# Peptides against a protein of PDB entry 3T6J, part 81

Target 1, 375 residues: chain A of PDB entry 3T6J
Amino acid sequence: PIVESYIGFIESYRDPFGSRGEFEGFVAVVNKAMSAKFERLVASAEQLLKELPWPPTFEKDKFLTPDFTSLDVLTFAGSGIPAGINIPNYDDLRQTEGFKNVSLGNVLAVAYATQREKLTFLEEDDKDLYILWKGPSFDVQVGLHELLGHGSGKLFVQDEKGAFNFDQETVINPETGEQIQSWYRSGETWDSKFSTIASSYEECRAESVGLYLCLHPQVLEIFGFEGADAEDVIYVNWLNMVRAGLLALEFYTPEAFNWRQAHMQARFVILRVLLEAGEGLVTITPTTGSDGRPDARVRLDRSKIRSVGKPALERFLRRLQVLKSTGDVAGGRALYEGYATVTDAPPECFLTLRDTVLLRKESRKLIVQPNTRLE
Target 2, 372 residues: chain A of PDB entry 3T6J as posed
Amino acid sequence: PIVESYIGFIESYRDPFGSRGEFEGFVAVVNKAMSAKFERLVASAEQLLKELPWPPTFEKDKFLTPDFTSLDVLTFAGSGIPAGINIPNYDDLRQTEGFKNVSLGNVLAVAYREKLTFLEEDDKDLYILWKGPSFDVQVGLHALLGHGSGKLFVQDEKGAFNFDQETVINPETGEQIQSWYRSGETWDSKFSTIASSYEECRAESVGLYLCLHPQVLEIFGFEGADAEDVIYVNWLNMVRAGLLALEFYTPEAFNWRQAHMQARFVILRVLLEAGEGLVTITPTTGSDGRPDARVRLDRSKIRSVGKPALERFLRRLQVLKSTGDVAGGRALYEGYATVTDAPPECFLTLRDTVLLRKESRKLIVQPNTRLE

## One batch from the design tools (peptide; aimed at target 1 E11 N89 H263)

Design b2_p26_5_s3 (made by RFdiffusion4, then SolubleMPNN; from b2_p26_5, 14 letters changed)
Fold by OpenDDE base, seed 4:
Structure b2_p26_5_s3 (fold): chain B 375 residues (1-375), chain A 26 residues (1-26)
Amino acid sequence: as target 1 above (375 residues)
Amino acid sequence: EVPVEESSTATAGLTEEPLPVVFEEE
């Protein structure tokens, strides 16, 4: 088997300022069969990058073909086990030197093993579909998230010599209609500038890329889904995201007005964006469970994903990218923190929903080191 | 990086059962 490993100070999610890496390491075996799907995704990446909702001037100047491998993790040392990884975590290096992507396939497989009776906040009619397609949809989401999420976009930079990596005279900010007025200076990075929101903001961008691009027929085809299956994968992927946005409330601390998990905050933000889109796209309904205790149901109107959801996400995702590219911390913070705010305001009453989420929370499970065998 | 769904980075875990990795003989 092909063995891959990495070790070092890699992810900064546990740093409040998003700068200091946590020590992490893994040993994994390449899953050749699963890697083939990601190889096809890589082969289409250059074209798919053009489908992202920002001008080419806000995308990387040159496509650098990355590696993308599905890995079966034997050992993972760290505070948490990811489903996917994009490295390095430096945007400047990603755009100039390239990057690697991995999907932790067996970790994903564990995530797929949801017991129907434990599946909270979904309509009964959606549960079987969700169970069936959660895995495949999450494979799609992770692939897009890593490769085309984290692997996309350009930072506008002025180097130490005063040279720009963009044409100041011709590049227009699509949100303002004006020339670019801000950029990263020498020594400034995404994490250093956006600091407390950097990790969650970037995850939100990457998750949004996943949702947005999963609507593309070519993406579904790459993963082997066509016809009704492709539509079901799309539906479940979006449904999973909106459900995750509700579940995310577990990771909000009202007393401190802070989030404890970057991806969950990101998913809540996406939920807020899709709720704001209105038109019956997403509905969260408080209910009473069979036990007589508070419950909730998330509904996603499948028929409105493309007509309502996609345009809303497109606008939001473009704003995220533009603000990131230009180093507009003030604008980025205002946008992101606005959607990340948790109140008990009607109609959603998110703080009340949080109580419901906590009430329905399952006990934490541990991932155990897998066994290997030769057959 | 994408954590396992419904898990925090600090508390990721979905199962207590070991996951077998199978290799085919060439």
Scores: peptide ipSAE 0.027, ipTM 0.559, DockQ to the pose 0.057; fails the geometry check
OpenDDE base, seeds 1, 2, 3, 5: peptide ipSAE 0.016, 0.026, 0.019, 0.017; ipTM 0.488, 0.514, 0.566, 0.508; seeds 1, 2, 3, 5 fail the geometry check

Design b2_p26_5_s4 (made by RFdiffusion4, then SolubleMPNN; from b2_p26_5, 12 letters changed)
Fold by OpenDDE base, seed 4:
Structure b2_p26_5_s4 (fold): chain B 375 residues (1-375), chain A 26 residues (1-26)
Amino acid sequence: as target 1 above (375 residues)
Amino acid sequence: SVPVETSSTGPAGLTEEPLPVVFEPE
C-alpha cells in the first residue's frame, strides 16, 4: 500500500491569535478508489475556480495543479482529527508554490455514524434522507472545502522591493468599485493581519465555497451523482450546514464572548447569512421534545436553495474574498464579527437556543484506531 | 481542515467500532 505521513506544527486553531501551530502528525494509507474521485475534481479545478463569485483578478494568477488524495488514517496524533487537510497553511505559498489536499476517508466514515434516534434538530421527514446522504454530501463538501476553498483566492501583496503582484491601475474592488487601496506588505500574512478571526474566517470562506460550488452539476457528476440523487446530495449538504450552525452554539462561551472552535463559529456565521436571506429559506423553530424539555427543529426549504440561498451566499462569499485579498482587517472584522455575534435578540434568540443545544448535546465520540488487513 | 463534529466537553460517551482498512495487493 501507498503510505503517507506528515508531522509538525501545522494547524493553528488552538492559538487565539491563529499563528502558532499545534504539533500533530499522522500515518495513513492511500485509498485509491476514493482518491480517483478527488483526482477528477482536481482535473476540473481550474474550470471550477472560475465559477467562484469574484473577479479573476482576485484569483490566483496561475493555476497550480494540487495533489488530492483520500487517506485512511492508521494513527493520528493531535488534539482533534480532521476530515480533510489543505497544506501548507500559508496563503502566499499556496499561490506561488502550490498545495496538497487530503481527505481522511475513514475519519469521515466515523462522522457519518449517527443513529436516527439520536439525530437532533431535524424534521422527521428529513432524517432518513439526511442519514442516507450525509456521508456522500460530506465527501463533496470536504473536497470542495479543501481544494477550492482553501485552495482559492489571491492575496494582494507588495513585496520588499515595492512591487505589486497586481495592477494597481486596472484592478477594481468589486465591492467598492474603486481601485485597490489595501494589500499585504512584506512580512504580513493572513494570520498576522487577521489574527483572532483568521482561522474562523478562512474556514467560513472554505465552507461557503463548498456550499456554493456543490450546486454546480459538474461537481456532483464528478462524485457520481446525477438527477434526483444529485439534488438530494445538495439538499443534505446545505441542511447539514445549517444544522451545524445551530450546533455551533455549544462552542460559544457567553460569559467571555468567545468562540472555542473556529469551524463551528464559521458554520454559525453561514447560518446567520442564510437566515438573513429570509424568504423562508431557513427556519429554526423552538419545540418541545418528547421528554417535555426544550428542543428545536431546523428546516431548509429545498426549493429556495438556488433562488434565495445561492445569491445570499454569493454576495457574502465575494465579500469574504475581497476583504481577505485586500488585507482589509477592519472591514473583515466588522463583517465577520457582525455575523458571529450571539445575542438573545428575537426572532432567533440564539442564547436561548444555545441552552437548547446544550440540553440536547450528544456525547463525544471515541475514535478508535482502525484495523488493517490484506485481502 | 474540516474537523469531525464532536462535543467539546465531557467524557466520550459513544465508542465507535474500529473501521477496517482493506489493502489490495499492489
Scores: peptide ipSAE 0.037, ipTM 0.560, DockQ to the pose 0.047
OpenDDE base, seeds 1, 2, 3, 5: peptide ipSAE 0.027, 0.021, 0.026, 0.015; ipTM 0.578, 0.547, 0.578, 0.552; seed 5 fails the geometry check

Design b2_p26_6 (made by RFdiffusion4)
Pose (drawn by RFdiffusion4):
Structure b2_p26_6 (pose): chain A 372 residues (1-112, 116-375), chain P 26 residues (1-26)
Amino acid sequence: as target 2 above (372 residues)
Amino acid sequence: TLFPSTAGIAGDVYPVASAGSVTSAP
């Protein structure tokens, strides 16, 4: 459509329980030139789903070209203006017929060197160069194969299923599936507090995982003297964001105030656990004399260590999503999402520095439409 | 009947300074 639109109570992020949605609406025009660079990603999108750490039976049944667009926003009502979105929010529809992927083009043109805190004098160079371009990649993957992948196991009214039981097996356990989503049950209705942050974490992780693929970069025009940097800046940005996320954590209530930031911190912790000097957090001192930190990500160890930690992680997340296993999901997540002062990081002590170097986000003014 | 789930929002979300509207010209 020339004009793209949508509205309702949709994103569930701000419900302390995680079920009720917050009302919004948007009207934006579809840009053509930048869209083809996405429809390309859609065309080859079919194969990639099978590169995911879980078998094809643990994935959605068919596939689709649901849609991927680039929208210049006219009116976005509500609390916020996301960079990209995958909707509608009803999972059943995501699997049965389809969904849509939205990359808002003109919001980007808004959001783009001393404020590059927690980096090094190198780094921020590659950051300034490859952040914008890589942003499209991470978004495309986050939206398309982030939430585009995965399958829900649901018990229909009768004792039958939406799938064949005897032929499905859990790679982590080896047994046959003992858990699932029953009638009326949904992602939010079960995982609740964690559902948003958990699902987002999965999407971003698939983001990095497939951001390691030559083909996607060929789609975005990155290879050779190019294919490096963008991938690096992407991962580096992920780990840095995992650091900044401490600001949005409330230690007194032992509670996270956001899904994305929490998920980013979790991915950071998983990478830190992979160890092998791949990632480091140094309690440095800023030129102003106050406290500070430097995030160190060894790029040569990206494929040899970090990738395994990823596909094992995604494998577990997805496995627990399909069977709808809350116990394992939480135990696996709230454990990773835990914030403490234990070394050699002391996140409780780091959080202060994160708050000192903290940033307040900008405001986006919107135009109107007068009727003549 | 369908039940809602979490929306998949990619990237950072920015706050709105002033929301757009449709108004009649006087």

Design b2_p26_6_s1 (made by RFdiffusion4, then SolubleMPNN; from b2_p26_6, 11 letters changed)
Fold by OpenDDE base, seed 3:
Structure b2_p26_6_s1 (fold): chain B 375 residues (1-375), chain A 26 residues (1-26)
Amino acid sequence: as target 1 above (375 residues)
Amino acid sequence: PLLPGPTGIAGEVYPVATLGTVEVAP
């Protein structure tokens, strides 16, 4: 078997300032069969990067072909087991040395073991479709999130010698129409500048890339979906995201005005973006459950994903990238915290919805390590 | 990294789920 492992201070998501790494380690076996799809995705990565909604000047100058494998985890030591990983977490190294992506396949299988009767916040007519396609759709999302999310974008840098990695005279900020006014100086990093929002902001960018690019036919083809199946995978992927945005409210602490999980905050932000798009794309309706207690339903209009959702996400994603590239902390914080704010303002009344989410909360799973069997 | 959903919190008791059986080719 092909065994992969790593160990060290790798992820900083547990640090409120996004700086200090948590000690993590895993041992996994390569799943050759499942890796084939990701290899095809890698083969298309250079072209797909061009489909992202920012100018080439905001993308990496040189495409560095990464590894991407599907792994079955044998042991994982850490605060949580991810579905996918992109390493290293240093943007400068990603730009100059490359990166590696992995999908933790057996983790994905566990994440969606929810029984139909326990599946919350979906319309009844969406439940079977969701159950059928949640796995495949998430495979797509993981691949895009890691490879083209975390693996995309350029940081504008001035090095210690005063040299820029971009042409100050010709590169234009697509949001302002002006020349680049800010960048990362020597010693400044994504985490050091964006601090408390860095992790969640980056996850939001990566998740948004996933939603945006999953609309591309080539992506679905790579994963083996065509026709109606491809459309269902897209629908379920977007549906899962908006549902996750609602579920995210569990991880907001109103008393402290803070979020406890970066990924969940990111998903809430995306939900807010898609709600803001309006036009009936996303609807959250408070209801009464069979028990007579508060419930809710999330509805996503499939027919409006491309016409309403995609443009909204495009604009948002471009703004995220531009602000990241230029190191514009003030602008980035204003944008992100704006969407991450949880109030009880109508029509959504998110604080009230949070009570519903907490009421309908599913028990978390304690993941136990697997055993092995020879094929 | 991408987390598929909420993870457990230390100190609480949760239902147990397994990562299953990993098939390994020689």
Scores: peptide ipSAE 0.200, ipTM 0.794, DockQ to the pose 0.122
OpenDDE base, seeds 1, 2, 4, 5: peptide ipSAE 0.139, 0.168, 0.180, 0.164; ipTM 0.756, 0.777, 0.778, 0.722; seed 2 fails the geometry check

Design b2_p26_6_s2 (made by RFdiffusion4, then SolubleMPNN; from b2_p26_6, 13 letters changed)
Fold by OpenDDE base, seed 4:
Structure b2_p26_6_s2 (fold): chain B 375 residues (1-375), chain A 26 residues (1-26)
Amino acid sequence: as target 1 above (375 residues)
Amino acid sequence: MLLSGPLGVAGEVYPVAKEGEVVVAP
């Protein structure tokens, strides 16, 4: 078997300022079959990057072919086991040196083991489809999230010598129609500038890239889905995200007005974006469970994903990227915190829904990893 | 991407490999 490992201070999710990495490490075995799908995704990456909703001037100047491997984790030491990894976490290095992507395939597989009777917040008609396609859709999402999410976009930088990595005269901010007015100075990083929102914001961007690009037929084809299956994978991927946005409320602390998990905050933000799109795309309906206690249902209108969802996500994702590229912390914070705000305002009444989410909280999965032996 | 939030059944256990076997999660 091909073995991969890494170890070090890598992920900064547990740093309130997003800067200091926690000690993490894993040992894994390469899944060749799944890696082949990701290799095809890599082969299409340069073209798919052009499908992202920002001008080429906001994308990396030079495409650097990354590595992408699917791994079955034997041992993972850290605060949480990711579904995917994109390293290094430094945007400047990603731009100039490249990056490596990893999917943790067996971690994803564990997530597939959902008992239908315990599956919360979905319509009954969606449960079987969700169970069937959750895994495959999540593979797609992780691949896109890592490779084209974290692996996309350019930071505008002025170096120590005062030189810019963009043409100040010709590059236009697509949101303002004006020339670029802000950038990263020497010594400034994504994390240092965006600080408390950096991790969640970046995860939100990456998740949004996944949702956005999974609509592209080529992506589904790469993963081996065509026709009705492809549409089901898309639907379940989006459905999973909006459901996750509701589930995210578990990780909000009303008393402190804070989020305890960056990815879940990101998913809530996406839910808010899609709810804002309106037109019946997403509906959250409070219900009463069979036990007579509060419940809820999330409905996603499949027919409106492309017509309503995609444009909404496109606009949002472009804004995320533009604000990131230009180092516009004020604008970025205003945008992101706006969508991350949890109130009890109608029609959603998110604080009330949070009570429902907590009431219907599912058991946390504990993953026990195997011992293996070689001949 | 981290696996966060309630995902259902807790206590997923990956099997111990037999001698000469590389066991991966299903």
Scores: peptide ipSAE 0.102, ipTM 0.569, DockQ to the pose 0.065
OpenDDE base, seeds 1, 2, 3, 5: peptide ipSAE 0.072, 0.079, 0.087, 0.072; ipTM 0.553, 0.585, 0.559, 0.563; seeds 1, 5 fail the geometry check

Design b2_p26_6_s3 (made by RFdiffusion4, then SolubleMPNN; from b2_p26_6, 10 letters changed)
Fold by OpenDDE base, seed 4:
Structure b2_p26_6_s3 (fold): chain B 375 residues (1-375), chain A 26 residues (1-26)
Amino acid sequence: as target 1 above (375 residues)
Amino acid sequence: TLLPGPTGVAGEVYPVASLGTVEVAP
C-alpha cells in the first residue's frame, strides 16, 4: 500500500494567539479511488481560482499545482481528527513553494453514520435528503475548503529589502477603490498579525470558498454529480453549514465571551452572514420537541441559494480576502468579531437558542483506529 | 476541516465510532 504520514508541530488551533502548533501525527493509507476525484479537482484548480470573488492581483501570482490525496487514516495522534488538511500552514510558503492537500476519507465516513431519529434541528422533509447527501457534500466541501480555500489568496508583502510583491501603483483595493495602504512587513505573518482571530477567520474563509464554489457546475461534475443530484448536493452542503452554525453555539462560552473551537465559530459567522442576507434564505424557528422540551428547526430555501445566498457570501468572502491580503487587522477584526458576537437579540435570540442546542447535544464521539484487510 | 458531527440526545457515555476497515493492497 501507499502509506503517508506526518508528524510535528502543525496546527495552531489550540493556541489562543494562533501561532504555536500542537504536536500531532498520523499514519494513513492512500485511497486511490477517492484520490482520483481530487486529482480532477486539482486539474481544474487554476481555472476555479479565477472564479473566486477577488481580483487576480489578490490571488497567487503563479499557480503551483499541489498534491491532493484521499487518505484512510490508520492512526491519528492529536486533539482532533480533521476531515481535511492543507499544509504547510504558512501563507508565504503556500504562495511561493506550493502546498499539499489531503482528505481523510474514513474520518468523513464517521460523520455519515447518523441515525435519522437523532438528527437534530432539521425539518422532517430534509432529513432523508440530508442523510443521503451528507457524505457526498462533505467530500465536495473538504476538497474545496482545502484546495481552493486554504490554497487561495495572496498576502501583500514588503520584504526585508523594501521590495513589494505587488505593484503599489496599479493594484486597487476592490472594497475601497483606493491603492493598497497596508501590507505585511518583513517578519509579519497572518497568525502574528491577526492573532486571536487568525485561525477562525481563515477557517471561515475556507468554508466560505467551499460554499461559494460548490455552486459551480464544473465542481459538481468533478465529483460525479449532475442534474438533480448536483442540486441536492449543493442544497445539503449549504444546509449542513447553516445547521453547523446553529450547532456552533455549543462551543461558545457566554460568561467568557469566547469561542472554544475555531471551525465552529467560523460556521456561526457564516450563518450570521446568510441570515443577514434575509429574504427568507435561512430561517431558524424555535419549537417544542416531542419530549416537551425546547427544540429548533433550521430552514434553508434552496431556491434562494444562488439569488440571495451567493451574492451575500461573495461580498463577505471578498472582504475577508481583501482584509487578509492587506494585513488590515483592524478592519478584519471589526468584520469578523461583528459576525461572531453572540447575543440574545431578536429575532434569532442566539443565547436562548444556545440553551436549546445544549439540551439537544450529543455526546462526543470516541474515535477508534480502523482495522486493515487485504483487497 | 474538522467535522462537528451530528447531534442527538445527550448521553453519559461516549459513543464509539470506528474508522472502519481500510483496504490494503499488497
Scores: peptide ipSAE 0.210, ipTM 0.753, DockQ to the pose 0.109
OpenDDE base, seeds 1, 2, 3, 5: peptide ipSAE 0.229, 0.125, 0.146, 0.127; ipTM 0.781, 0.747, 0.762, 0.730; seeds 1, 2 fail the geometry check

Design b2_p26_6_s4 (made by RFdiffusion4, then SolubleMPNN; from b2_p26_6, 12 letters changed)
Fold by OpenDDE base, seed 1:
Structure b2_p26_6_s4 (fold): chain B 375 residues (1-375), chain A 26 residues (1-26)
Amino acid sequence: as target 1 above (375 residues)
Amino acid sequence: KLYPGPTGVAGEVYPVAKLGEVVLAP
């Protein structure tokens, strides 16, 4: 088998300031069959990048073909096992040298072990569909999230010599219609500027890219989905995201006004964006469970994903990118923290919903090494 | 980096779950 591994201070998600990496390591083997799908995605990446809702001037100057491999994890040492990885985490290196993407395919198997009767916060009519397509939809999401999420966008930089990596006279901020008024100075990085929101903000951007681009027919074709299956994959991907946004409340600490998981915070933000879109796209309904205790249901109107959801996400995603590119920390923080704020304000009453989420939370699994089999 | 669920935070862990089977081929 082809073996891949990495070890070191890699991810900074556990650093409140998004700066210090956590020591992590894994050993995995290449899944050739699944890697082929991601290679097709890589082959279309340059074109798909153009589908993102920002001008080319906000995208990397030169497309660098990244590597994308599906891996089956043999062992993983860390605080959590991801489903996907994009490295390096340095934006400058991503833009100038390239990057590698991996999908940890056998991690998904752990998430899918949930019994139907224990699946929370979904309507009964969605549960079977969700169970059926959660895996495939997540493959799509991981691919898009890593390759075209983390792998997209340009940071506007002024170097030590005062030179800009963009034309100050011609590049226009699509949100303001004005010339670019802020950028990263020499030595400034995404993490250093956006600090406490950097990790979650970036994950939110990447997740949003996934949701946005999964609507593109070419993406579903790459993954081998057509017709009704493609629509179901899209639906379940979006449904999973809005459900995750509700589940995310478990990782909010009200007394500290902080989030304990960057991705879950990101998913909550996306939920808020889609709720804000209104028009019945997303509905969270408090209910009473069979045990007589509080419960909740999340409903996503499939018919409104493209008409309501996509435009909302487009606008939001563009704003995320523009603020990121321009290093507008004030604007970025205002936007992101606004959506990341958890209150008990009606109609959602998120703090109350949090109690429901906590009541219905599933036990966290201790993930252990897989069985191996010789072909 | 993407975490599929709430497994991205260290905490109380129960029960044991095994990663998906890995097929080793040349």
Scores: peptide ipSAE 0.399, ipTM 0.841, DockQ to the pose 0.142
OpenDDE base, seeds 2, 3, 4, 5: peptide ipSAE 0.282, 0.385, 0.298, 0.255; ipTM 0.803, 0.841, 0.808, 0.783

Design b2_p26_7 (made by RFdiffusion4)
Pose (drawn by RFdiffusion4):
Structure b2_p26_7 (pose): chain A 372 residues (1-112, 116-375), chain P 26 residues (1-26)
Amino acid sequence: as target 2 above (372 residues)
Amino acid sequence: SFNFEFDSNPYAQSAATAGDVYPVAP
């Protein structure tokens, strides 16, 4: 469509429980030139799902070209203006017929060297160079194969299923599936507090995982003296964001105030756990004399250590999502999402520095349409 | 062409936004 639109109570992020949606609406025009560079990603999108750490039976049944666009926004009502979105938010539809992927083109043009805190004098160079371009990659993957992948196991009214039970097996356990989504049950209705952050974490992780693939970069025009940097800046940005996320964590209530930032911190912790000097957090001192920190990500160890930590992580997340296992999902997540002062990081002590170097986000003014 | 979609249900099954979210100016 020339004009793309949507509205309703949709994103469930701001419900303390995680079910009730917040009302919004948007009207934006579809840009052509930048869209083809996405429709390409859609064309070859079919294969990639099978590169995911879980078997094809643990994935959605068919596939689709649901849609991927680049929209210049006219009116986006509500609290916020996301960079990209995958909707509608009804999972059943995501598997049965389809969904849509939206990359808002003109919001980007808005959001783009001393404020590059927690990096090094190198780094921020590659950051300034490859952040913008890599942003499209991460978004495309986050939207398309982030939530585009995965399958829900649901018990239909009768004792039958939406799948064949005897032929499905859990790679972590080896047994046959003992858990699932029953009638009326949904992602938010079960995982609740964690559902948003957990699902986002999965999407971002698949983001990095497939951001390691030569093809995708060939789609975005990255290879050779190019294919490096973008991947690096992407991962580096992920780990840094994992650091900045402390600001949005409330230690007194032992509560996270956001899904994305919490998920980013979780991915950071998983990478830190992979160890092997791949990632480091140093309690440095800024030129202003105040406290500070430097995030150190060894790029040569990206495939040898970090990737395994990823596909094992995704495998577990997805496995627990399909069977709808909340116990394992939480125990696996709230454990990773835990914030403490234990070394050699002391996140409780780092959080202060994160708050000192904290940033307040900008405002995006919007145009109107007068009727003549 | 024009496309319009509306969701009447206040209760969502999931959430799926990508990237940073920026606040709307008053």

Design b2_p26_7_s1 (made by RFdiffusion4, then SolubleMPNN; from b2_p26_7, 11 letters changed)
Fold by OpenDDE base, seed 4:
Structure b2_p26_7_s1 (fold): chain B 375 residues (1-375), chain A 26 residues (1-26)
Amino acid sequence: as target 1 above (375 residues)
Amino acid sequence: SVRIEVETDPYSDSSATAGEVYPVAP
């Protein structure tokens, strides 16, 4: 088998300022079959990048073909095992030197293992579909998240010599209609500028890219889904995201007005965006469980994903990217923290829903003792 | 293939972040 590993101070999610890396490492075996799908995605990446909702001037100047490999993890040392990885975690290096993507396939497989009876917050009619397609949809999401999420976009930079990596005279900010008014100066990074929101913001962008691009037929085709299956994968992917946005409330601390998990905060933000879109796209309904205690149901109208969801996400995602590219911390913070705010305001009453989420919370999975076998 | 055993995390309520770059879906 092909073995891959890395070790070092890599991820900064546990640093409130997003700067200091946590020591981690893994040893994994390449899953050749799944890697082949990701290679097909890589082969289409240059074209798919053009489908993202920002001008080419806000995308990388040159496409740098990355590696993408599906890995079965034998051991992972760290505070948590990710489902996917995009490295390096430096946007400047990503756009100038390239990057590598990995999907931790067997980690994803574990995530797929949900008992129907324990599946919370979904309509009964959606449960079987969700169970069937959660895995495949999550593979799609992770692939897009890493490759075309984290792997996309350009930072506008003025280097130490005063040179810009963009034409100040011709590049227009699509949100303002004006020339670019802000950028990263020498020594400034995404994390250094956006600080406390950097990690979650970037995850939100990457997740949004996944949702947005999973609607593209070519993406589904790459993963081997066509026709009704493709539509089901799309539906379940979006459904999973909106459900995750509700589940995210577990990771909000009302007393401190803060979030404890960057990805979950990101998913909550996406939920808020899709709720704001209205038109019956997403509905969260408080219910009473069979035990007589509070419960909730998330509904996603499949027929409105493209007509309502996509445009809402498109606008939001573009704003995320533009603010990121221009280093507009004030605008970015205002946007992101606005959607990340948790109140008990009607109609959603998120703080009340949080109580429900906590009530229905299940124990976190502990991944232990991976085994290998020859087949 | 690689199989992973999953058990209940006794520290499920810990403030520790599970999954760095892209954590598993809950």
Scores: peptide ipSAE 0.030, ipTM 0.575, DockQ to the pose 0.079
OpenDDE base, seeds 1, 2, 3, 5: peptide ipSAE 0.016, 0.014, 0.015, 0.013; ipTM 0.555, 0.532, 0.552, 0.533

